# Designs tried in a protein design run: peptides against a protein of PDB entry 3VZA. Part 36

Target 1, 98 residues: chain A of PDB entry 3VZA
Amino acid sequence: RVERLCKSKELFEERLGLEIRRIHNEQLQFIFRHIDHKDPDKPYMFTLSINEQGDYEVTSCTPPLDCISEFQLKVRETNNFSAFIANIRKAFTALSFK
Target 2, 62 residues: chain B of PDB entry 3VZA
Amino acid sequence: AAYVTQLYYKISRIDWDYEVEPARIKGIHYGPDIAQPINMDSSHHSRCFISDYLWSLVPTAW

## One batch from the design tools (peptide; made by RFdiffusion4, then SolubleMPNN)

Design b1_p12_5_s4 (from b1_p12_5 with T1V I5L K7Q)
Fold by OpenDDE base, seed 5:
Structure b1_p12_5_s4 (fold): chain B 98 residues (1-98), chain C 62 residues (1-62), chain A 12 residues (1-12)
Amino acid sequence: as target 1 above (98 residues)
Amino acid sequence: as target 2 above (62 residues)
Amino acid sequence: VKDLLLQILNAP
């Protein structure tokens, strides 16, 4: 089972171009790749925590997204985490077309 | 790793077929309506195309 | 999903 779980994680990372890391201060880092077709390994990332109130909180976003604050509000209201991640990727994709 | 893989499923709603050859991207996407199969030959596509395609399966409606 | 995230954050 452990071997399958490791394989599963690797398949998701490669196929979705999304890496998920636990970093310092109780945060998760979401790293998108495969965004820029001219530079597939260029990372687009944000960090996320659950604050003392129990709410999703974006603690950083690189490169910056004007819409990230709105998305944070939306995910708090809807609790639709899938749409949250998908919309962030969509926004990063749009940003890559400078 | 179990929690992270569960998170990937909650995000993408994709379940992979782990028994196929590495060059075959095979699985099932469980959308809001009917489950749809995924079956691609990765050798025929760029990494970016594959990722874009898979993410296109994920609804962005809140 | 929030509970799952907390599990990830609190896992050893």
Scores: peptide ipSAE 0.763, ipTM 0.963, DockQ to the pose 0.958
Fold by OpenDDE base, seed 4:
Structure b1_p12_5_s4 (fold): chain B 98 residues (1-98), chain C 62 residues (1-62), chain A 12 residues (1-12)
Amino acid sequence: as target 1 above (98 residues)
Amino acid sequence: as target 2 above (62 residues)
Amino acid sequence: VKDLLLQILNAP
């Protein structure tokens, strides 16, 4: 049901503090909020595409993460997309304390 | 919308209970070994705490 | 998950 799907999306966005958008040039934008407890609405985001080879490719990361390239390699190796997203959030969280 | 909600599930492995009052965060997290219930009163927690807690349920092992 | 992502990207 459409109404259920809309509600589901809203609940995920609010409770996980994660918004997922389709943006230009065949990319997905992942926007994390609720990272900085002092500024819950501060966005931490990255963009992702699937390149011509069929591989996950991070096309941007704001703020930048030193570990993002390694995570890209790991998700390509394991195809564990859940861990990929969770680790990125963990990294953003760590960054917010610096 | 269907694909996005499916993606949220693939990421979090959480299924919400949509029948409860808005202030109640209720659902099930389907971990690799066992399913665990989620049942929180959102009025008792900050948005950041809630998100941190829910994400703590998601394994980070590759 | 790749298939799902592609479905999202290619959705009208």
Scores: peptide ipSAE 0.763, ipTM 0.964, DockQ to the pose 0.960
Fold by OpenDDE base, seed 3:
Structure b1_p12_5_s4 (fold): chain B 98 residues (1-98), chain C 62 residues (1-62), chain A 12 residues (1-12)
Amino acid sequence: as target 1 above (98 residues)
Amino acid sequence: as target 2 above (62 residues)
Amino acid sequence: VKDLLLQILNAP
């Protein structure tokens, strides 16, 4: 089972181009790759925490996204975390064309 | 690893088939209405295309 | 999902 879990993580990382890390100060780092077709390994990332009020809080975004604050509001209202991540990837994709 | 893989599923709603050869991307996407199969030959596509396709399965409506 | 995230953050 442990081997299966390790394989599962690797498959998700490669196929979705999304790496998830636990970093300092009780934060999660989400790293998107496979965004720029001309540079598939270029990372697009943001960090996330759960603040003292229990709310999702984006603590950094690289490169910056104008829409990230709106997405933070939306995920707090809807609790649709899947849409939150998917919309961020969509925004990074749009940014890569500019 | 268990919690992280659970998180990947909560995000993507994809369950992989772990018994196929590495070049085959096979699984099931569980959408809000019906489940649909995933079955791709990775040798026929770029990594970016594969990722874009899989993410296209994930609804962006809030 | 929030509980899952907290579990990830609090794991040893």
Scores: peptide ipSAE 0.763, ipTM 0.964, DockQ to the pose 0.908
Fold by OpenDDE base, seed 1:
Structure b1_p12_5_s4 (fold): chain B 98 residues (1-98), chain C 62 residues (1-62), chain A 12 residues (1-12)
Amino acid sequence: as target 1 above (98 residues)
Amino acid sequence: as target 2 above (62 residues)
Amino acid sequence: VKDLLLQILNAP
């Protein structure tokens, strides 16, 4: 049912604090919230595409992460997309503790 | 859409129970070893705590 | 997952 799919998306967005959007130029935007406990609505985001070689490519990261290039390499090697997203969130969390 | 919800599942390995009241966060996490139930009262926790907890269920090993 | 991402990106 369409209604259940809409509810499912909303539950994931709120409970994981992760919004997924398709944006221009065949990219996906991943927006994390609920990272900073003092500012739960502050967004931490990156954009992702599949390049001409068929590889995952991070096209932007805000705020920037020193480890993002290494994570891109790791996900290309392992194809573990779940770990890729989880590690990015972990890195954003660490960054929030300035 | 269906594809986006499928992506959320591929990322989190969580399947929600959609028949409970909104304040109840109930579902199943399908980890690599044993499936574990999720069952928590959202009114007892902050949004950040809930998200942190759920993400803690997701393995970070490559 | 890559196939799923492509489906999302190519969907109308």
Scores: peptide ipSAE 0.763, ipTM 0.963, DockQ to the pose 0.898

Design b1_p12_6_s1 (from b1_p12_6, 7 letters changed)
Fold by OpenDDE base, seed 5:
Structure b1_p12_6_s1 (fold): chain B 98 residues (1-98), chain C 62 residues (1-62), chain A 12 residues (1-12)
Amino acid sequence: as target 1 above (98 residues)
Amino acid sequence: as target 2 above (62 residues)
Amino acid sequence: MSPIELLKKILS
């Protein structure tokens, strides 16, 4: 089971181009790659925590996204975490075309 | 690791087939309506194309 | 398990 879980994580990381890391101060770092077709390894990332109120809180976004505050509001309202992550990736993709 | 893989499923709604060769991207996407199979040869596509395709399966409607 | 509960478990 452990071997299967490790393989599963690796498959998701490679195929979705999304890495999830636990970092300091009880935060998760979401790292998107495969965004820029000219530079597939270029990272686009944000960090997420659960604040004292129990709500999703984006603590950083690199590069910055104007829409990230709106997405934070939307995910708090809908709890649609899938759409939250997918919309962030979509926004990063749009940004990569500068 | 179990929680992280569960999180990936919550995000993508994809279950992989773990018994196929590495070059075969095979699984099932569980969309809001009906499940759809995924079955592609990774050697025929760039990493970016594969990721873009898989993410295209994920609805962005809130 | 909800996504936010899952996050809490990961961060616990």
Scores: peptide ipSAE 0.778, ipTM 0.964, DockQ to the pose 0.881
Fold by OpenDDE base, seed 2:
Structure b1_p12_6_s1 (fold): chain B 98 residues (1-98), chain C 62 residues (1-62), chain A 12 residues (1-12)
Amino acid sequence: as target 1 above (98 residues)
Amino acid sequence: as target 2 above (62 residues)
Amino acid sequence: MSPIELLKKILS
C-alpha cells in the first residue's frame, strides 16, 4: 500500500499539475503548474492554514489574485474545498492570458 | 502520505487505475451525478492539455 | 474525513 500511495501522489502531481507541500508555521503550500501552455513549469501558488478559529485561511498567493479573499469566504461558507481549489486554478489560468 | 492522497481525492474526485502502463491515464471521476471513466494516452497530449482536461471535470460551482 | 480535517492531520 505504501508503494501505491507514493505512486498515487506522483500521478496526481503530474496529471493535475498540483503539488502539495507542508511548509513552516503549520501551512500547506499548493503549487499549480501546467497553467501556462507556453511555460508549463511556471508555478502558481498559494499557502493555506487553519486559523485559531478553525477556519481556512489563505496566508499567501503568488501571483496575487483579486478573488482570493472572496474564495476564502466562499469555502468557509460552503465547505466546498474542491470548488475552492478548482476556482483558484481557474483564476490562475485567467492570469496566464494577460 | 495517505492523508495527502485523500486530499487529492477530495479535490479532484478522481481515482486512478494503478495497473496500467505509465503512458495510459486511466481512472474514474466521481461527479455529483455520474461517475465517468478517464482513459487517455498521454503521448497524444501536452501536459497542459491533460491537466486542463482533468480540471475541467471538477465542478466550480460552490 | 472532511478536507479541513485532512488538513489538520497533514499539519499535525
Scores: peptide ipSAE 0.782, ipTM 0.964, DockQ to the pose 0.915
Fold by OpenDDE base, seed 4:
Structure b1_p12_6_s1 (fold): chain B 98 residues (1-98), chain C 62 residues (1-62), chain A 12 residues (1-12)
Amino acid sequence: as target 1 above (98 residues)
Amino acid sequence: as target 2 above (62 residues)
Amino acid sequence: MSPIELLKKILS
């Protein structure tokens, strides 16, 4: 099972172009790649924590997204974490077209 | 890594086929209505195209 | 397990 889990993580990272890391102060960093077709390794990232109220909280976003605050509100309302991540990637993709 | 892989599934709803050769991207996407097979030859596509395609399977409706 | 519960487990 351990080997399967390791392989699974690697496949998701490569195929989705999404890396998930634990970072300091009880945060998760989500790193998107494969966004810019001209620069596939260019990272687009945000960090996420669970605040003291138990809610999703975006603690950083690089590059910044105008819509990130709205998405944070939406995920708190709907608890649709999948749509939350997918919409962020969609927004990063749109941003890559400048 | 169990929790992380579970998180990837919660995000993508994709279950990979781990028995095929590395160049074959094979799995199942479990959408809200029906399950759809994934079966791609990675050698025929760029990394960006593959990622874009897979993410296109994930609904963005809240 | 909900996604937020899963995150809590990851961050624990």
Scores: peptide ipSAE 0.781, ipTM 0.964, DockQ to the pose 0.882
Fold by OpenDDE base, seed 1:
Structure b1_p12_6_s1 (fold): chain B 98 residues (1-98), chain C 62 residues (1-62), chain A 12 residues (1-12)
Amino acid sequence: as target 1 above (98 residues)
Amino acid sequence: as target 2 above (62 residues)
Amino acid sequence: MSPIELLKKILS
């Protein structure tokens, strides 16, 4: 089972181009790659925590996204975490087309 | 590890087939309407194309 | 589990 779980994580990381790691101060870091077709390994990332109110809170975003605050509001309202992550990736993709 | 893989599923709604050869990207996407199979030959696509395609399966409507 | 509950478990 452990072996399968490890393989599953690796498949998701490679195929989605999304790495998820726990970092300091009870935060998760979401690292997107495969965004820029000319530079597939270039990372686009944000960090997420659960605040004292129990809500999703974006603690950083690199590169910055103007829409990130709106997305944070939307995910709190809808609890659609999938759409939240997908929209962030979509925004990063748009940003890569400078 | 179990929680992280569950999180990936919550995000993507994809369940992989773990018994196929590494070059085969096979699984099922569980969308809101109907489950759809995924079956790709990774040797025919770039990593970016594969990722873009898989993410295109994920609805962005709130 | 909901996604937020799952996050809490990961961060616990």
Scores: peptide ipSAE 0.780, ipTM 0.964, DockQ to the pose 0.863

Design b1_p12_6_s2 (from b1_p12_6, 7 letters changed)
Fold by OpenDDE base, seed 5:
Structure b1_p12_6_s2 (fold): chain B 98 residues (1-98), chain C 62 residues (1-62), chain A 12 residues (1-12)
Amino acid sequence: as target 1 above (98 residues)
Amino acid sequence: as target 2 above (62 residues)
Amino acid sequence: MSVKELLLEILK
């Protein structure tokens, strides 16, 4: 089971081009790759925490997305975390076209 | 790793087939309507295409 | 387990 879990994580990381890391100050870092077809390894990332009120809080976004604050509001309202992540990736994809 | 893999599932709704050769991307996507199979040869596609395709399965409607 | 609960477990 442990071996399968490790394999599963690796498959998701590679196939979705999404890495999830726990970083300092009780935050999660979401790193998207495979966004820019001309530079597949270029990372697009944001960090996320759950604040004292229990709400999702985006603590950083690199490169910046002007829509990230709206997405934070939407995920708090809907609790649709899947759509939250998918929309961020969509926004990063659009940004990669400059 | 258990929590992380569960998170990936909750994000993507994809369940992989772990018994196939590494070059075969095989699994099931559980969308809001009906489950759809995933079955593609990774050697025929770029990493970006594969990721774009898989993410296209994930609804963006809030 | 909710996503939020899952995230909190990851952060432990």
Scores: peptide ipSAE 0.811, ipTM 0.964, DockQ to the pose 0.902
Fold by OpenDDE base, seed 4:
Structure b1_p12_6_s2 (fold): chain B 98 residues (1-98), chain C 62 residues (1-62), chain A 12 residues (1-12)
Amino acid sequence: as target 1 above (98 residues)
Amino acid sequence: as target 2 above (62 residues)
Amino acid sequence: MSVKELLLEILK
């Protein structure tokens, strides 16, 4: 099973173009690739923590997204983390065309 | 790794088929309605296309 | 587990 778990993670990373990393100060880094078809390896990323209140908190976003604050609010309201991540990717995709 | 893979599932709702050849992207997407199969030949698509397609399966409605 | 619980476990 351990081997399967490792394989699973690799498959998700490659196929979704999404890496999830634990970084300093109790944060998670979400790194999107395969966003720009002309530059598939270009990273689009944000960092996330859970504050002392237990709320999702975006601590950084690179490149910046105007909508990230609204998305943070939405995920806190709905707890729809899937939509949260998907919408961020959608926003990064839109940004890549500009 | 277990928690991370679970997180990927929570995000994508995709369960991969691990018994196929590496070039075959096969799995099941468990959407809000009916589960749908995924079955692609990766050699026929770019990495970006594959990712875009898979993410298109994930609802963005809050 | 909920997503939030998963995230907390990852961050431990």
Scores: peptide ipSAE 0.811, ipTM 0.964, DockQ to the pose 0.903
Fold by OpenDDE base, seed 1:
Structure b1_p12_6_s2 (fold): chain B 98 residues (1-98), chain C 62 residues (1-62), chain A 12 residues (1-12)
Amino acid sequence: as target 1 above (98 residues)
Amino acid sequence: as target 2 above (62 residues)
Amino acid sequence: MSVKELLLEILK
């Protein structure tokens, strides 16, 4: 089972181009790759925490996204975390075209 | 790893087939409507195309 | 588990 779980994580990381890391101060780092077709390994990332009120809070975004604050509001309202992540990737994709 | 893989499922709604050869991207996407199979030959596509395609399966409507 | 509960477990 452990072997399958490790394989599962690796498959998701490679196929979705999304790495998830726990970092300092009780935060998760979401790292997108495979965004820029001309530079597939270029990372696009944001960090996320759950604040003392229990709400999702984006603590950083690199490169910056104008829409990130709105997305934070939307995920708090809808609790649709899947759409939250997908929309961020969509925004990063749009940004990669400059 | 169990929690992380569960998180990936919560995000993507994809369940992989772990019994196929590495070059075969096979699984099921469980969208809000009908579940759809995924079955791709990775040698026919770039990594970016594969990722873009898989993410296109994930609804962006809030 | 909800996503939020899942995230909290990951952060432990």
Scores: peptide ipSAE 0.810, ipTM 0.964, DockQ to the pose 0.881
Fold by OpenDDE base, seed 2:
Structure b1_p12_6_s2 (fold): chain B 98 residues (1-98), chain C 62 residues (1-62), chain A 12 residues (1-12)
Amino acid sequence: as target 1 above (98 residues)
Amino acid sequence: as target 2 above (62 residues)
Amino acid sequence: MSVKELLLEILK
């Protein structure tokens, strides 16, 4: 099972182009790649925590997204974390079309 | 690793077939109302295309 | 397990 879990993680990372890291101060870093077809390894990332109120809080976003605050509000309202992540990726994708 | 893989499933709703060769991207996406099979030959697509396609399966409606 | 609970476990 452990071997499968490790393989599963690697498959998700490569196929979705999404890496999830635990970083300092009880935060998760979500790193999107495969966004820019001209530079597939270029990272687009945000960090996430759960604040003292128990709410999702985006603590950073690189590159910055104008819509990130709205998405934070939406995920708090709907608890649709899947849509939250998918919309962020969609926004990063749109941003890559400079 | 168990929690992370569960998180990936919560995000993508994809369950991979782990018994196929590495070049085969095979699995099932569990949408709200349907189960969509995934079956791709990775050698025929770029990494970006594969990722874009898989993410296209994930609803963005809140 | 909810996503939030899952995240908390990851951060534990």
Scores: peptide ipSAE 0.811, ipTM 0.964, DockQ to the pose 0.883

Design b1_p12_6_s3 (from b1_p12_6, 6 letters changed)
Fold by OpenDDE base, seed 2:
Structure b1_p12_6_s3 (fold): chain B 98 residues (1-98), chain C 62 residues (1-62), chain A 12 residues (1-12)
Amino acid sequence: as target 1 above (98 residues)
Amino acid sequence: as target 2 above (62 residues)
Amino acid sequence: LSPFELLKKILS
C-alpha cells in the first residue's frame, strides 16, 4: 500500500500538475505547473493554513491573484475545497494569458 | 502520504488505475451525478493539455 | 475525512 501511495502521489503531481508541500509554520504550499503551455514548468503557487479561528487562510499567492480573497471567502462559505483549488488554477491560467 | 493522496482525491475526484503502463492515463472521475472514465495515451498529448483536460473535469461552481 | 480534516492531519 505504501508503494501505491507513493505512486499515486506522483501520478497526481504529474497529471494534474499540482504539487502539495508542507512548509514552515503549519502551512501547505500548493504549486501548480503545466499552466503556461510555453513554459510548462513555470510554477504558480499559493500557501494555505488554518488560522486560529479554524478557517482556511491563504497566506501567500505567487503570482498574486486579485480574486484570491474572494475565493477564500467562498471556500469558507461553501466548504467546497475542490472548487476552491480548481478556481485558483483557472485564475492562474487566465493570468498566464497576459 | 495517505492523507495527501486523499486530499488529491478530494480535490480532483479522480481514482487512477495503477495497473496500466505508464503511458496510459486511465482512471475514473467521480462527478456529482456521473462517473466519467478517463483513458488517454499520454504520448499523444502535451503535459499541459493533459493537465488542462483533467482539471476541466473538476467543477468550478461553488 | 473532509479536506479540512485532512489538512489538519497533514499539518499535525
Scores: peptide ipSAE 0.808, ipTM 0.966, DockQ to the pose 0.930
Fold by OpenDDE base, seed 5:
Structure b1_p12_6_s3 (fold): chain B 98 residues (1-98), chain C 62 residues (1-62), chain A 12 residues (1-12)
Amino acid sequence: as target 1 above (98 residues)
Amino acid sequence: as target 2 above (62 residues)
Amino acid sequence: LSPFELLKKILS
């Protein structure tokens, strides 16, 4: 089971181009790759925490997305975490076209 | 690792087939309607195409 | 577990 879990994580990381990493101060870092077809390893990332009120809070976004605050509001309203992550990737993809 | 893999499933709704050769991307996507199979040869596609395709399966409607 | 609960577990 442990071996399968490790393999599962690796498959998701490679196939989705999404790495999830725990970082300091109780935050999760979401790192998207495979966004820019001209530079597949170029990272697009944001960090997420759960604040004292128990709400999702985006603590950083690199490169910046002007829509990230709206997405934070939407995920708090809908609790649709899947759409939250997918929309961020979509926004990063659009940004990669400059 | 268990919680992280569960999180990946909650995000993508994809369940991989772990018994196939590494070059075969095989699994099932559980969308809001009916489940759809995933079955592609990774050697025929770029990493970016594969990721874009898989993410295209994930609804963006809130 | 919900995504929220999963995050809490990961960050615990």
Scores: peptide ipSAE 0.805, ipTM 0.965, DockQ to the pose 0.926
Fold by OpenDDE base, seed 4:
Structure b1_p12_6_s3 (fold): chain B 98 residues (1-98), chain C 62 residues (1-62), chain A 12 residues (1-12)
Amino acid sequence: as target 1 above (98 residues)
Amino acid sequence: as target 2 above (62 residues)
Amino acid sequence: LSPFELLKKILS
């Protein structure tokens, strides 16, 4: 099972172009690649934590997204984490065209 | 690793088929209505296309 | 586990 878990993670990372890493100060870093078809390895990232209130908090976003604050609000309201991540990727994708 | 893989599932709702050859992208996407199979030959697509396609399966409605 | 719970586990 351990081998399967490692393989699973690798498959998700490659196929979704999404890496998830724990970083300092109790944060998760979400790194999107495969966004820009002209530069597939270009990373688009945001970091996420759970604040003392127990709410999702985006602590950074690179490149910055105008909509990230709204998305943070939406995920807090709906608890739809899947849509949260998907919308961020969608926003990064749109940004890559500009 | 278990928690991370579970998180990937919660995000994508995709369950991979681990018994196929590496070049075959096979799995099941569990959408809100009906589960749909995924079955692609990775050699026929770019990495970006594959990712875009898979993410297109994930609803963005809040 | 919910995504929230998973995050808490990962960050624990």
Scores: peptide ipSAE 0.808, ipTM 0.966, DockQ to the pose 0.920
Fold by OpenDDE base, seed 1:
Structure b1_p12_6_s3 (fold): chain B 98 residues (1-98), chain C 62 residues (1-62), chain A 12 residues (1-12)
Amino acid sequence: as target 1 above (98 residues)
Amino acid sequence: as target 2 above (62 residues)
Amino acid sequence: LSPFELLKKILS
């Protein structure tokens, strides 16, 4: 089972181009790659925590996204975490075209 | 790793087939409507195309 | 588990 879990994580990382890491101060780092077709390894990332109020909070975004605050509001309202992540990737994709 | 893989599923709604050869991207996407199979030959596509395609399966409507 | 609950577990 452990072997399958490790394989599963690796498959998701490679195929979705999304790495999820726990970092300092109780945060998760979401690292997108495969965004820029001309530079597939270029990372686009944000960090996420659950604040003391129990709400999703984006603590950083690199490169910055104008829409990130709105997305944070939307995920708090809808609790649609999948759409939250997908919309961030969509925004990063749009940004990669400058 | 269990919680992280579960999180990946909650994000993507994809369940991989772990019994196929590495070059075969096979699984099932469980969208809000009918579940759709995924079955791709990775050698026919770039990494970016594959990722873009898989993410295109994920609804962005809030 | 919900994504929220999963995050709580991962971050605990």
Scores: peptide ipSAE 0.809, ipTM 0.966, DockQ to the pose 0.922

